# Designs tried in a protein design run: peptides against a protein of PDB entry 3V4O. Part 100

Target 1, 234 residues: chain A of PDB entry 3V4O
Amino acid sequence: DQPLAKDKVALLIGNMNYREHPKLKAPLVDVYELTNLLRQLDFKVVSLLDLTEYEMRNAVDEFLLLLDKGVYGLLYYAGHGYENFGNSFMVPVDAPNPYRSENCLCVQNILKLMQEKETGLNVFLLDMCRKRNDYDDTIPILDALKVTANIVFGYATCQGAEAFEIQHSGLANGIFMKFLKDRLLEDKKITVLLDEVAEDMGKCHLTKGKQALEIRSSLSEKRALTDPIQGTEY

## One batch from the design tools (peptide; made by RFdiffusion4, then SolubleMPNN)

Design b2_p18_2_s2 (from b2_p18_2, 6 letters changed)
Fold by OpenDDE base, seed 5:
Structure b2_p18_2_s2 (fold): chain B 234 residues (1-234), chain A 18 residues (1-18)
Amino acid sequence: as target 1 above (234 residues)
Amino acid sequence: SKPEDYGELQSYDPVLSD
């Protein structure tokens, strides 16, 4: 009855020091804190900061090599981004201004590749804006996705909206991570967990009318980040 | 329990221009 993961692998990317775009602050703390939490969940975690396009693509390639049948894959991204036609684009630190799709990494393309690995669970946590990039007029031609019923998207904000970080003296979390970190270790179906995070975010006066979590999922099994790894004994 | 952190919000919007 208890679902098992063959392995659990996470790639965390935090981009802050953009060359041609405003600098960010929260990704540093967010990646650090999420790394520690996921390691407590027995994830193999690769955490990277301030990646160029080449480095991001390489990181994704290496991440994909760690995926296989039944493996739980989690991709977290914090940084600049945009969403065109339902496709999410992560922006490398060396992206030009303005950037276009060819300068960025398409999350849905990564998902397609993850599906080919027959993963047990695919989780995307995207802490970036979801506004339309009017400078990118390309209509992506995406490969058809398989019906795997093991996909969860946690968008830090709703469609067409912005994601925010808290600004004060010192380091602070992004809004999404501020609430996510408090529940991440709970043994709950990942969609249920994220739903509770959404409620917590909704109760905060800072985020009302500004940022709301969106959950998009096709998850037919009760999969949790706490699911044990096959062959492990505790 | 952790103290809550509040402050001003900074958008991740890159403010694109051509």
Scores: peptide ipSAE 0.349, ipTM 0.769, DockQ to the pose 0.355
Fold by OpenDDE base, seed 1:
Structure b2_p18_2_s2 (fold): chain B 234 residues (1-234), chain A 18 residues (1-18)
Amino acid sequence: as target 1 above (234 residues)
Amino acid sequence: SKPEDYGELQSYDPVLSD
């Protein structure tokens, strides 16, 4: 039988108006578009913009409270970020310059907490740069993750690479969302869906050699964002 | 293939400094 979700919950964060860093534009539109798409997929969506460190941590805590056994959890982030030693860090709008790990939210730490909720699916869509932060020499020591085989990372770009936004007619979109939105509603295993998005992005001449989608997953079941919620008619 | 005209790319890299 088709996999079922106990529930489907998404937290979308778009940070643009940084105090000590260059301002961005795309997260506004990207969060809006993704919100509408995920709601069509019957996700309960919380969308937030321009969060301070305190607000981001609170948002994640509230998000975690909505997770439970079998629940699909999706975290989307668009904004500044970095990656050190395979750990992804989301940068709040009030982060100092330079920022360090203690100023940011570690995605892998959030994943650990999601695993404790025994979620049915953990999806991270990270639309941020993945360059090394040379000003942060901290090596996070993380506890070993559980073997849950329900984890999907969609990185807007490759390790050590940058993510970009484009602006058309006053509207800015991230490159990742530009292609993701065209396929997000398809009834396909999430890793297959993202692979197709990667191929679409690869056809863009402007991003060749600059930005490419990376999928990192441990997903043993054919789970899709379109999976129906248990107890609902479909 | 998408025959779309994409504008100038803006990096999300904040270019950190001390």
Scores: peptide ipSAE 0.339, ipTM 0.765, DockQ to the pose 0.342
Fold by OpenDDE base, seed 3:
Structure b2_p18_2_s2 (fold): chain B 234 residues (1-234), chain A 18 residues (1-18)
Amino acid sequence: as target 1 above (234 residues)
Amino acid sequence: SKPEDYGELQSYDPVLSD
């Protein structure tokens, strides 16, 4: 007796090879691993790496076209980012140094557009820093969100903090994905699942006092990534 | 599941500058 998804669609973006910013390593592996897991959950997954601003905007547009009433939408991002005034900004690989909001993609704007599609669930997994960008002094005026009670944010780190990757002998994994991947297939309410991930991450001695998962949710139903797709036989 | 803690940390901080 669980909720049904009309469909399940995910967009995964991993940005590593920045032109004007430090290069990252973990997003490559993290996107790959998450792709495989979400496909096991019957998500339609689009995975992209090293996107320019233009390419990112196009990817989001295409992602939105796949959303409709009752569809589960999941956006995962790994890369550089920042948070100003409660708004999360994903940084394309061709962003200037310093970058500003007009160079980046605002997650909350994407959420607004997802709400217009009357989605069944909106999940954002943001593996990026959440530090204030002092070079961007723009105060955004965003439209009010609808009260849909189907929103989940999984922030890899807490407000104002940094996200990290672990590098070992040339290999790298993001801290967030390192723990998320172990529980992602569990048949649990997504907020409960993320809470368990948070506890697992909290036991990591490498990141104690440096990185902690933050869950921000408004989810009134027991929605899980494992929820079956409507019209399918099981 | 208890993944092993090993390796070195690298920040995702972009280190912005003028």
Scores: peptide ipSAE 0.355, ipTM 0.766, DockQ to the pose 0.339
Fold by OpenDDE base, seed 2:
Structure b2_p18_2_s2 (fold): chain B 234 residues (1-234), chain A 18 residues (1-18)
Amino acid sequence: as target 1 above (234 residues)
Amino acid sequence: SKPEDYGELQSYDPVLSD
């Protein structure tokens, strides 16, 4: 029996024009390409670029309003970020240098809120660095998560490592999106799909020993991004 | 499988400092 989604909603954020940090190039193209692919998968996609802290928080709030019981929620982020004690922080374009957790959005807090919506699937695709921010010694107190068994994290890089974009002939793409886009439309369990992406990325000689996809999941059902929406005719 | 591209890598590391 194929799983069904009540609806499919995605929030894509690409931050590149930072005020106090190095500017990036790939998020623009990566968000655009992922938007087109997810729309082909019948996702309702909100794509935003260069968000301030205020705008990012509002975007997440609006995204959460679109979630409900059985809805597939996907959050994609490309930009600067860090990871402290297993907590992932997305960095707004107006973040100071150095920034702290109070200046950033914690992904695990978003996950908690998604669980409260009783979503059918929670997918996080995080194309950012996962290095420790030594300027932030705050340990956030996170509430215990529910056991929903519907969570998938696709980290563009491994713990403590950096994420990269590849620049060739004036074009720039994130390494993660470069390989993800070739398989995203496949009708496979999302964790299986990401595992294949990991293998493809692992063949890239440029990133060997520098960047590797990490998949963290608790997914007890064969959920795929291709799963049909309930009540829709095809 | 996807063919390998050749180019330069740019890190997303913001390189924080005081």
Scores: peptide ipSAE 0.343, ipTM 0.764, DockQ to the pose 0.346

Design b2_p18_2_s3 (from b2_p18_2, 5 letters changed)
Fold by OpenDDE base, seed 5:
Structure b2_p18_2_s3 (fold): chain B 234 residues (1-234), chain A 18 residues (1-18)
Amino acid sequence: as target 1 above (234 residues)
Amino acid sequence: SEPEDYGELQSYDPVLKD
């Protein structure tokens, strides 16, 4: 049976021009290219750059309003971030240095809210570092997740590791997007697609021993980003 | 076609300070 999406919605956030942290370059190109690809997949895409904490929270809230039963939701983030105790935190451009969890957006909290919408698929593509933030000693107590078996995390790097962008005078992709964009349009189960991206990244001499894709999933159905939207005619 | 890879990478590490 061909899985169907009620709708497909994506929020893409690229943070580069941080006030108190090193500036980045790749998120601009990565968000732009991913936007074009997801639109080819009939996603409704909201793409935003350089968001403050307030703007990020508002963007997530608006994104959640577009989700409903059976909707495919995709969140992509490129920027500074960290991971404490298995929880991923996206860093707004106006975050202080150092920052704490209260200054950032917790991805797992967003997932919880997405589950409440009874989405058909929840995909998180996180192009950020996953190093421990030693300046944040809080242990977050998150709301319990439901067992929905429709969750896919694509981490640009391994636990405790860093994510990188190609450094040159011009614009270039981050390492994750460099390989993701080549396969994103393939009609494959999303976890299979990401596994192939992982293999491609593994062949890159630049990132051997430095960055490797991690896939974390609980996906009991063959869901793909190419799945058609129910009720649409072409 | 994709451009050739460069030899240097920039980390997304925020470089936190006290």
Scores: peptide ipSAE 0.342, ipTM 0.768, DockQ to the pose 0.383
Fold by OpenDDE base, seed 2:
Structure b2_p18_2_s3 (fold): chain B 234 residues (1-234), chain A 18 residues (1-18)
Amino acid sequence: as target 1 above (234 residues)
Amino acid sequence: SEPEDYGELQSYDPVLKD
C-alpha cells in the first residue's frame, strides 16, 4: 500500500537581484538548503537563481518536460510575488516597476500544465508575498483545473499577507525555509509534514501576527516526499 | 533549548512605484 513515484523532479527558483525592485538575500541560502534536502530524497533537482522572465519561462518549460504519469513534481519559488483573484504570480528579476501579470508567471497555469502530465503529486512551495497588486487590475481567464486530488500548496504566508526573511550576521533565511528544513526529510504525508511546519512557525515570536503558513491541498492519497521511486528498493 | 537570535526581519514586499 506504499505509494510509489514514477520519478521525482523539482524546480527551485530563487530571485534576489531585481533590477527595478528591492533586492532580497534569503533565496540564495534557501535554495541551497532545499536543494541538498531534496537530493537526499532522491529528487532530480534543478536550482536556478535570478531568472529573467524569459529564463523563468524556459525553466518551467524544461521542468514540465521531465514530468510524466506518476511523477512527483515540486516547484519552489522564493522571491517577489503577488496574488490576486486567487492566482499567484512569480516575479522575474527583470520585471518592470510596477509589474503586471503579463510580466510574471502564473502558478495556476503551471499547475494546469502539470495536471496534463498526469503527475502523481504536484507540490508548490511559494515563499513570496501574497498581497494584492493594485497596479494590476487584470482578471486572467485561466483554464479550469482538473480534479486530480494530488495537489499541495505550501504558502509561506496567508492570503493578503507578506513573507519575511531573517538577516543575521550576513546570513539570511526565509522564515518558511527556516522551519521547513527541519522537517522536510520526515516520512510523513506531505500535508501532515507541512502542518507540523506551520506549528513550528507559529512559535516564532518575530512573525507572530505577521506571517503564517497556509496549506491548501486536495490530496486523496498518503503521498510523501520520501515515497520511493518505482523500481527501487531501500 | 536556548532562545535563538533571529536577527532583523525584511519583508518581501516589493514596494511598487506609482
Scores: peptide ipSAE 0.346, ipTM 0.770, DockQ to the pose 0.349
Fold by OpenDDE base, seed 3:
Structure b2_p18_2_s3 (fold): chain B 234 residues (1-234), chain A 18 residues (1-18)
Amino acid sequence: as target 1 above (234 residues)
Amino acid sequence: SEPEDYGELQSYDPVLKD
């Protein structure tokens, strides 16, 4: 009755040094810390910083090649982003100002491709703003998703809201990662874990009324990031 | 949870050009 992962693979992307947009600081530390934590959970982790559109698309392609039936896939992104019509767009460092969907990577398209791999779990942790991009008026026609009941979205902020980093004496951490890292190793259903992170974030006076974690999931099984990999001995 | 942070907040808002 213990859920098993055939394998566990994570792609972490942190974009900071944008060419045409404000530079960020926190993604560097956040990606580093998350990498170490996920490796402790026996994830195979690919961590990349400051990716162009071309590099991001290649990274996603390589990530997808590692996915297969029963594999746990986790995508983490920290950087600029936006949300139009319920679709999340990650912004590469070479994106123009303003950018459109054609310049960005759509998370829901990645999810569609992950579903085709018959993965055991699909987790998206998106540390970016979710404000509408009024410069992109395109209404995307996306392929219908399958009913796999193995999807979890952790949005660093609410719909239409902004995500923040904390800057102090030259150091910076994202608000989301600040709280996520304290609970990530817990052996709990991933949605339960994120709920606890949400409660912890809610106690932060600095972000009251500014940023709150949103969890969107269709997860019918008690899947955890701590689930053992099939065929391994512990 | 971690102690309260007293740093300054920086938005990830890209501030797109008009």
Scores: peptide ipSAE 0.355, ipTM 0.772, DockQ to the pose 0.360
Fold by OpenDDE base, seed 1:
Order: structure tokens, then sequence, then C-alpha cells
Structure b2_p18_2_s3 (fold): chain B 234 residues (1-234), chain A 18 residues (1-18)
């Protein structure tokens, strides 16, 4: 009854050096550490930093080309972002100030395209703020999603809240990655794994009342990042 | 368990301007 992945593919994007917005620090280390962990899980990982809008769209297109029926797809993003009307928007480094939806990549649109590939699992790990962007008054009409029951969102923070990185001497993770990396290799249903990460984050006094992990899922099977790739032996 | 973290937090809030 062990679920199998036809393949496992991940796209990791870390945006830090924004042209018109405050620069970030943690995405560099976060992407690096997550890359190493996912490779240990036999993911094919594409990791990219400081992408323009054009580059981000191209990266997503290439990522989608690697997806097919039964493939596990994971998208990780660390950087500036916002959430309007339940839609998550990733902000490229060359986005104007203020930015609008046409300057950004909508995660739900990517999800729709992943569903069209008949993926076995769709995981989004979004390490960005979820505050409303009042400068974007557009209500996008998005295509309806299919009922695939294979979707997991791990939001680094709550609706309307901010995500944080630790500022001190030396290298440090973002808050989300700090706790995620400790459990990512565990052989557990991905939603269970993330729930445990949420509990770990909740014990951190530094972020108590400031940042909490939110899990949104429709996952009817016990899919784990540790699931073996079909046709392989371990 | 993870050690206690000390220091400051930097928000990912872009601080958009008018």
Amino acid sequence: as target 1 above (234 residues)
Amino acid sequence: SEPEDYGELQSYDPVLKD
C-alpha cells in the first residue's frame, strides 16, 4: 500500500536582492539547505536565486515540463509576497514599487497547470508574507481547480501575517526553514510532517504571536516526500 | 530540541511606498 512516485521534481526559488524593495538575507541559506535535503529524498531539484519576472516565469515553465502523470511536484519560494483573496503572489526581484498581480506569479495558476499534468502530489512551501497588497485592487478571475485530492500548502505564516528571518551575526535560516529542515527527511505523510513542524515552531518564544505555520491540504492518500520512485529499488 | 533563538526578527514585509 506504499504510494509510489513516478518521479520527484522540485523547483526552489529564493529572492533576496530586490531592486525596488527591502533586501532579504535568509533565502540564500534556506534554498541551499532545502536543496540538499530534497536531493537526499531523490528529488530532482532546480534551485534558483534572485529571479526577475521573466526568469521566474521561465523557471516555472521548465519545471512544468518535468511534471507528468504520477510525478511529485514541489515548489518552494522564499522572498517577498502577498496574498489577495486567497491567492498567493510571488514577487520577482525586478518588480516595481508598488507591484501588482501582473508583475508577480500567482501560485494558484501554477497549481492549475500542475493539475493538468496529472501529478501524483502537489506541494507548495511558501516562505513569504501573506499580507494583503492594497496597491493591487485587481480581483483576478482564475480558472477553477480540479478535485485531485493531492494538494498541500505549507504557508510559513498565517493569513494576513508576516514571515520573518532571524537577524544576528552569521548565517541564519528563515523561521520556517529553521524548523522544516529538522523534520523534512521523516517518513511521514506530508501533512503530518508539516503539522509537527508547526508544533515545533509554536514552541519558539521568538516567534510566538508573530509567525505560525498554516497547512492547507486536500490530500486523500498517505503521500510522503520519502515515497520511493516507481521502478527503483532502495 | 532546538536551542533558544536570540536576536531580532526581520520581516519579509516589502514596505510598499505610495
Scores: peptide ipSAE 0.341, ipTM 0.767, DockQ to the pose 0.380

Design b2_p18_2_s4 (from b2_p18_2, 6 letters changed)
Fold by OpenDDE base, seed 5:
Structure b2_p18_2_s4 (fold): chain B 234 residues (1-234), chain A 18 residues (1-18)
Amino acid sequence: as target 1 above (234 residues)
Amino acid sequence: SKPEDYGDLQSYDPVLKD
């Protein structure tokens, strides 16, 4: 009983050259490597770097247009971010200092829109910090989510904590991608795959007590990134 | 290839720590 995807679409965003915030390094190589891996899994991949607020919103809109009933949707983000009241916010490169939710993209709002497309699977891989933004006192009133039982969040770090990249003279992966890329092609339920990544990360002496993967899921079916696409591809 | 686990870590926190 092999699950099938109508199609598989991924949007990868790596923000590093911020105007008003510290610059990052790892998103460049992380997006590149993840792109190659997802293409091996027959994902249609859109990879973008250093997006302004306008560009990020446009990218998400275009991504949503590619989603439909039974489509697997994957959103990967690497960059600055924060989490307020359980809601994740991705920070565009032109965000002010300090920024508020109105300057950022709320992941849960994107999820709501993905649910309206009746997707087969919604995967969010968020390589960002999850610390509270004290400059944002807004309590978001989000649209109600449907009960679709096809949602997986892979947070690079636990609630209230920071995500890190390896600091050296050259390019290197962020901690999350360092371990994710080793398992991504495995034919396993996505939550099981991420659990193994969490264990691998837990053995890393660099991040013990500093960064730990959190998996949040509501997935009632054995869905994997390796699931084949039904219909004509070529 | 997979980079080695060496060096220090840079936080994705938007605020640089002193």
Scores: peptide ipSAE 0.305, ipTM 0.698, DockQ to the pose 0.347
Fold by OpenDDE base, seed 3:
Structure b2_p18_2_s4 (fold): chain B 234 residues (1-234), chain A 18 residues (1-18)
Amino acid sequence: as target 1 above (234 residues)
Amino acid sequence: SKPEDYGDLQSYDPVLKD
């Protein structure tokens, strides 16, 4: 039967104007377009741009306060990032160069906290590079995750690879959002939806051999972003 | 959906200092 969400909450972060790193352009457009799409899906959306470490941590804390049993939580991030030992790190705009994990936000730590809220679905859409940060050799000891079978990671690129944005005279999307936005409103299991996005991206000549979507999921139920909110009349 | 293959690409690589 039709899965229901207790509520649907999304936090979107786009970092572009870095102080000590190359500036980006696409996150502005990507966050804006994704905000509009998720609102059409009845998500409560908080969209923020160019966050310092302090502001990012506060945003995540506020996001977590909105999560509860059965709530769908979606975190989208576009900006600089890296991956060390399977852990994804989002880089705030005030991060030093070079930066370490203590300067960044670990996605897996956020996931752990989301699991404590007994959420119905945890979706992470990470539009960032996944290259190793050699300036941070610390192996983090993370708390063990619970077996909740409600986790979906959409990585804009493969492990150890780079993510890209389209460079024009004007503003344009990142590669991930370019394809994601065309399918996001489809009433399909979220992993199926992302798989179709992956196929669309794979057909693009610009990104062949450069960027490919990776889906990592443990999702035992047919949950979709289009799932209705419990108690809401339609 | 068949988006156009136009423009060039800019990497999100932070390009850390040496």
Scores: peptide ipSAE 0.310, ipTM 0.726, DockQ to the pose 0.372
Fold by OpenDDE base, seed 2:
Structure b2_p18_2_s4 (fold): chain B 234 residues (1-234), chain A 18 residues (1-18)
Amino acid sequence: as target 1 above (234 residues)
Amino acid sequence: SKPEDYGDLQSYDPVLKD
């Protein structure tokens, strides 16, 4: 009963060089390392850095065009972000300070669009903060999600908490990617894989009480990133 | 095995202004 993917497509976005917000470093390395890993898993990977709002929206649109029935879709984002009322917002590099939801991309809206494609699996790996943006009181009215039971969120941190990167003289990973990369190639149900990553991250003494992986899923099948593409035998 | 030195941590939390 090996699950099959019609195809596997990933969009990786790393935003670092913000115009009006603190610059980040880790997304560069994180995107590159994740790109290499996902390609080993036979994902078609589009990796982009430092996207403006316009570019991010275009990238998401193009990503959605690659999705279809049974396709595995993975969206990875590393950068600034926030969470309001359970909705995750990715911040483009040209976002104003302060930014509002109208300046950002709502992940749940992207999920809705992915569901319309009847994808086989929807994975979101969000390496961003999840704190409330007090400068935005907008309560988004989102379209209702379908009951597809194929959704996995890997939040780099808990609700209301911050995500961190490691600062060295050179480039280093964010905390989330540091542990994710060690297990990503394992042939395990994606939620099980992420649970193991959560345990590994929990051993990091520097992030205890600061950052912890949260897995949010509705996944009724044993889907793994290692699942073969339909028509291919391994 | 000895624990790794992770160095300093930088928050992804943006500094918002009024």
Scores: peptide ipSAE 0.310, ipTM 0.736, DockQ to the pose 0.366
Fold by OpenDDE base, seed 1:
Structure b2_p18_2_s4 (fold): chain B 234 residues (1-234), chain A 18 residues (1-18)
Amino acid sequence: as target 1 above (234 residues)
Amino acid sequence: SKPEDYGDLQSYDPVLKD
C-alpha cells in the first residue's frame, strides 16, 4: 500500500549574481543544503547556480528528459521572480531591467510538460517573490493543465508578497529554506510536511506579517519525498 | 528562552527600473 516512485529526480536552481538586478546571497547555501538533503532521500539531483536564460531553458529540458511515468519530479528555484495572473516566472541572471515574461521561465509551462511525462509526483518549491511585475503587461495563453492530482506547490511567500533572506556576518539561508531543511527528511505526505514547515515559519517573529508559506496542491495520494524507488530494497 | 537573532532581512524584490 506504500506509494512507490519509479525514480526521483530534482532540479535545483539558485540565481544570485544578476547582471541588471540586485544580487542575492542565500541561494548558494540553500541549493547546497537542499542538494544534500534530497540526495539522502535518493533523489538524482542536478544543482545549478547563476543560470542565464539559455542555460535555464537547457537545464529544464534536460530535467524533463529524466522524467517518465511514475517518476517523482521536484523543481526548486531560489532567486528573483514574479507572479502575474497566477503564473510564476523565474528570472535568469541575464534578464534585462525591467524583464518581461519572454525573458523568464514560466513554471506552469514546465508543469504542463511534466504532466505529459505522466510523472508520479510534481513538486515545485519556489523561493522567490510573488509580487506582480507591472512592467509585464502580457497575458500569457497557456495550455490547459491535465487533472493528474499529483501536483504540489510550495511558495516561500504569499500571493503579492516578498520572500526574504537572512543577513548577518556570513552566509545564511533564505527564510523558506531555514525552516524547510529541518523537516524535509520526515516521512510524511509532502503537503503535510509543508504544512508543518508553514507553522514553524509562522513562529518566527521577524517574518510575521511579511512572509508566510503558501501550499497549493492537488494531491490525491499519500506521496512523500521519502517514498521508496520501485525495485529498490531499503 | 531568548529569541534567536536572525539579523536583518533582505527582500528578493528586484526593484525594477523605469
Scores: peptide ipSAE 0.349, ipTM 0.767, DockQ to the pose 0.354

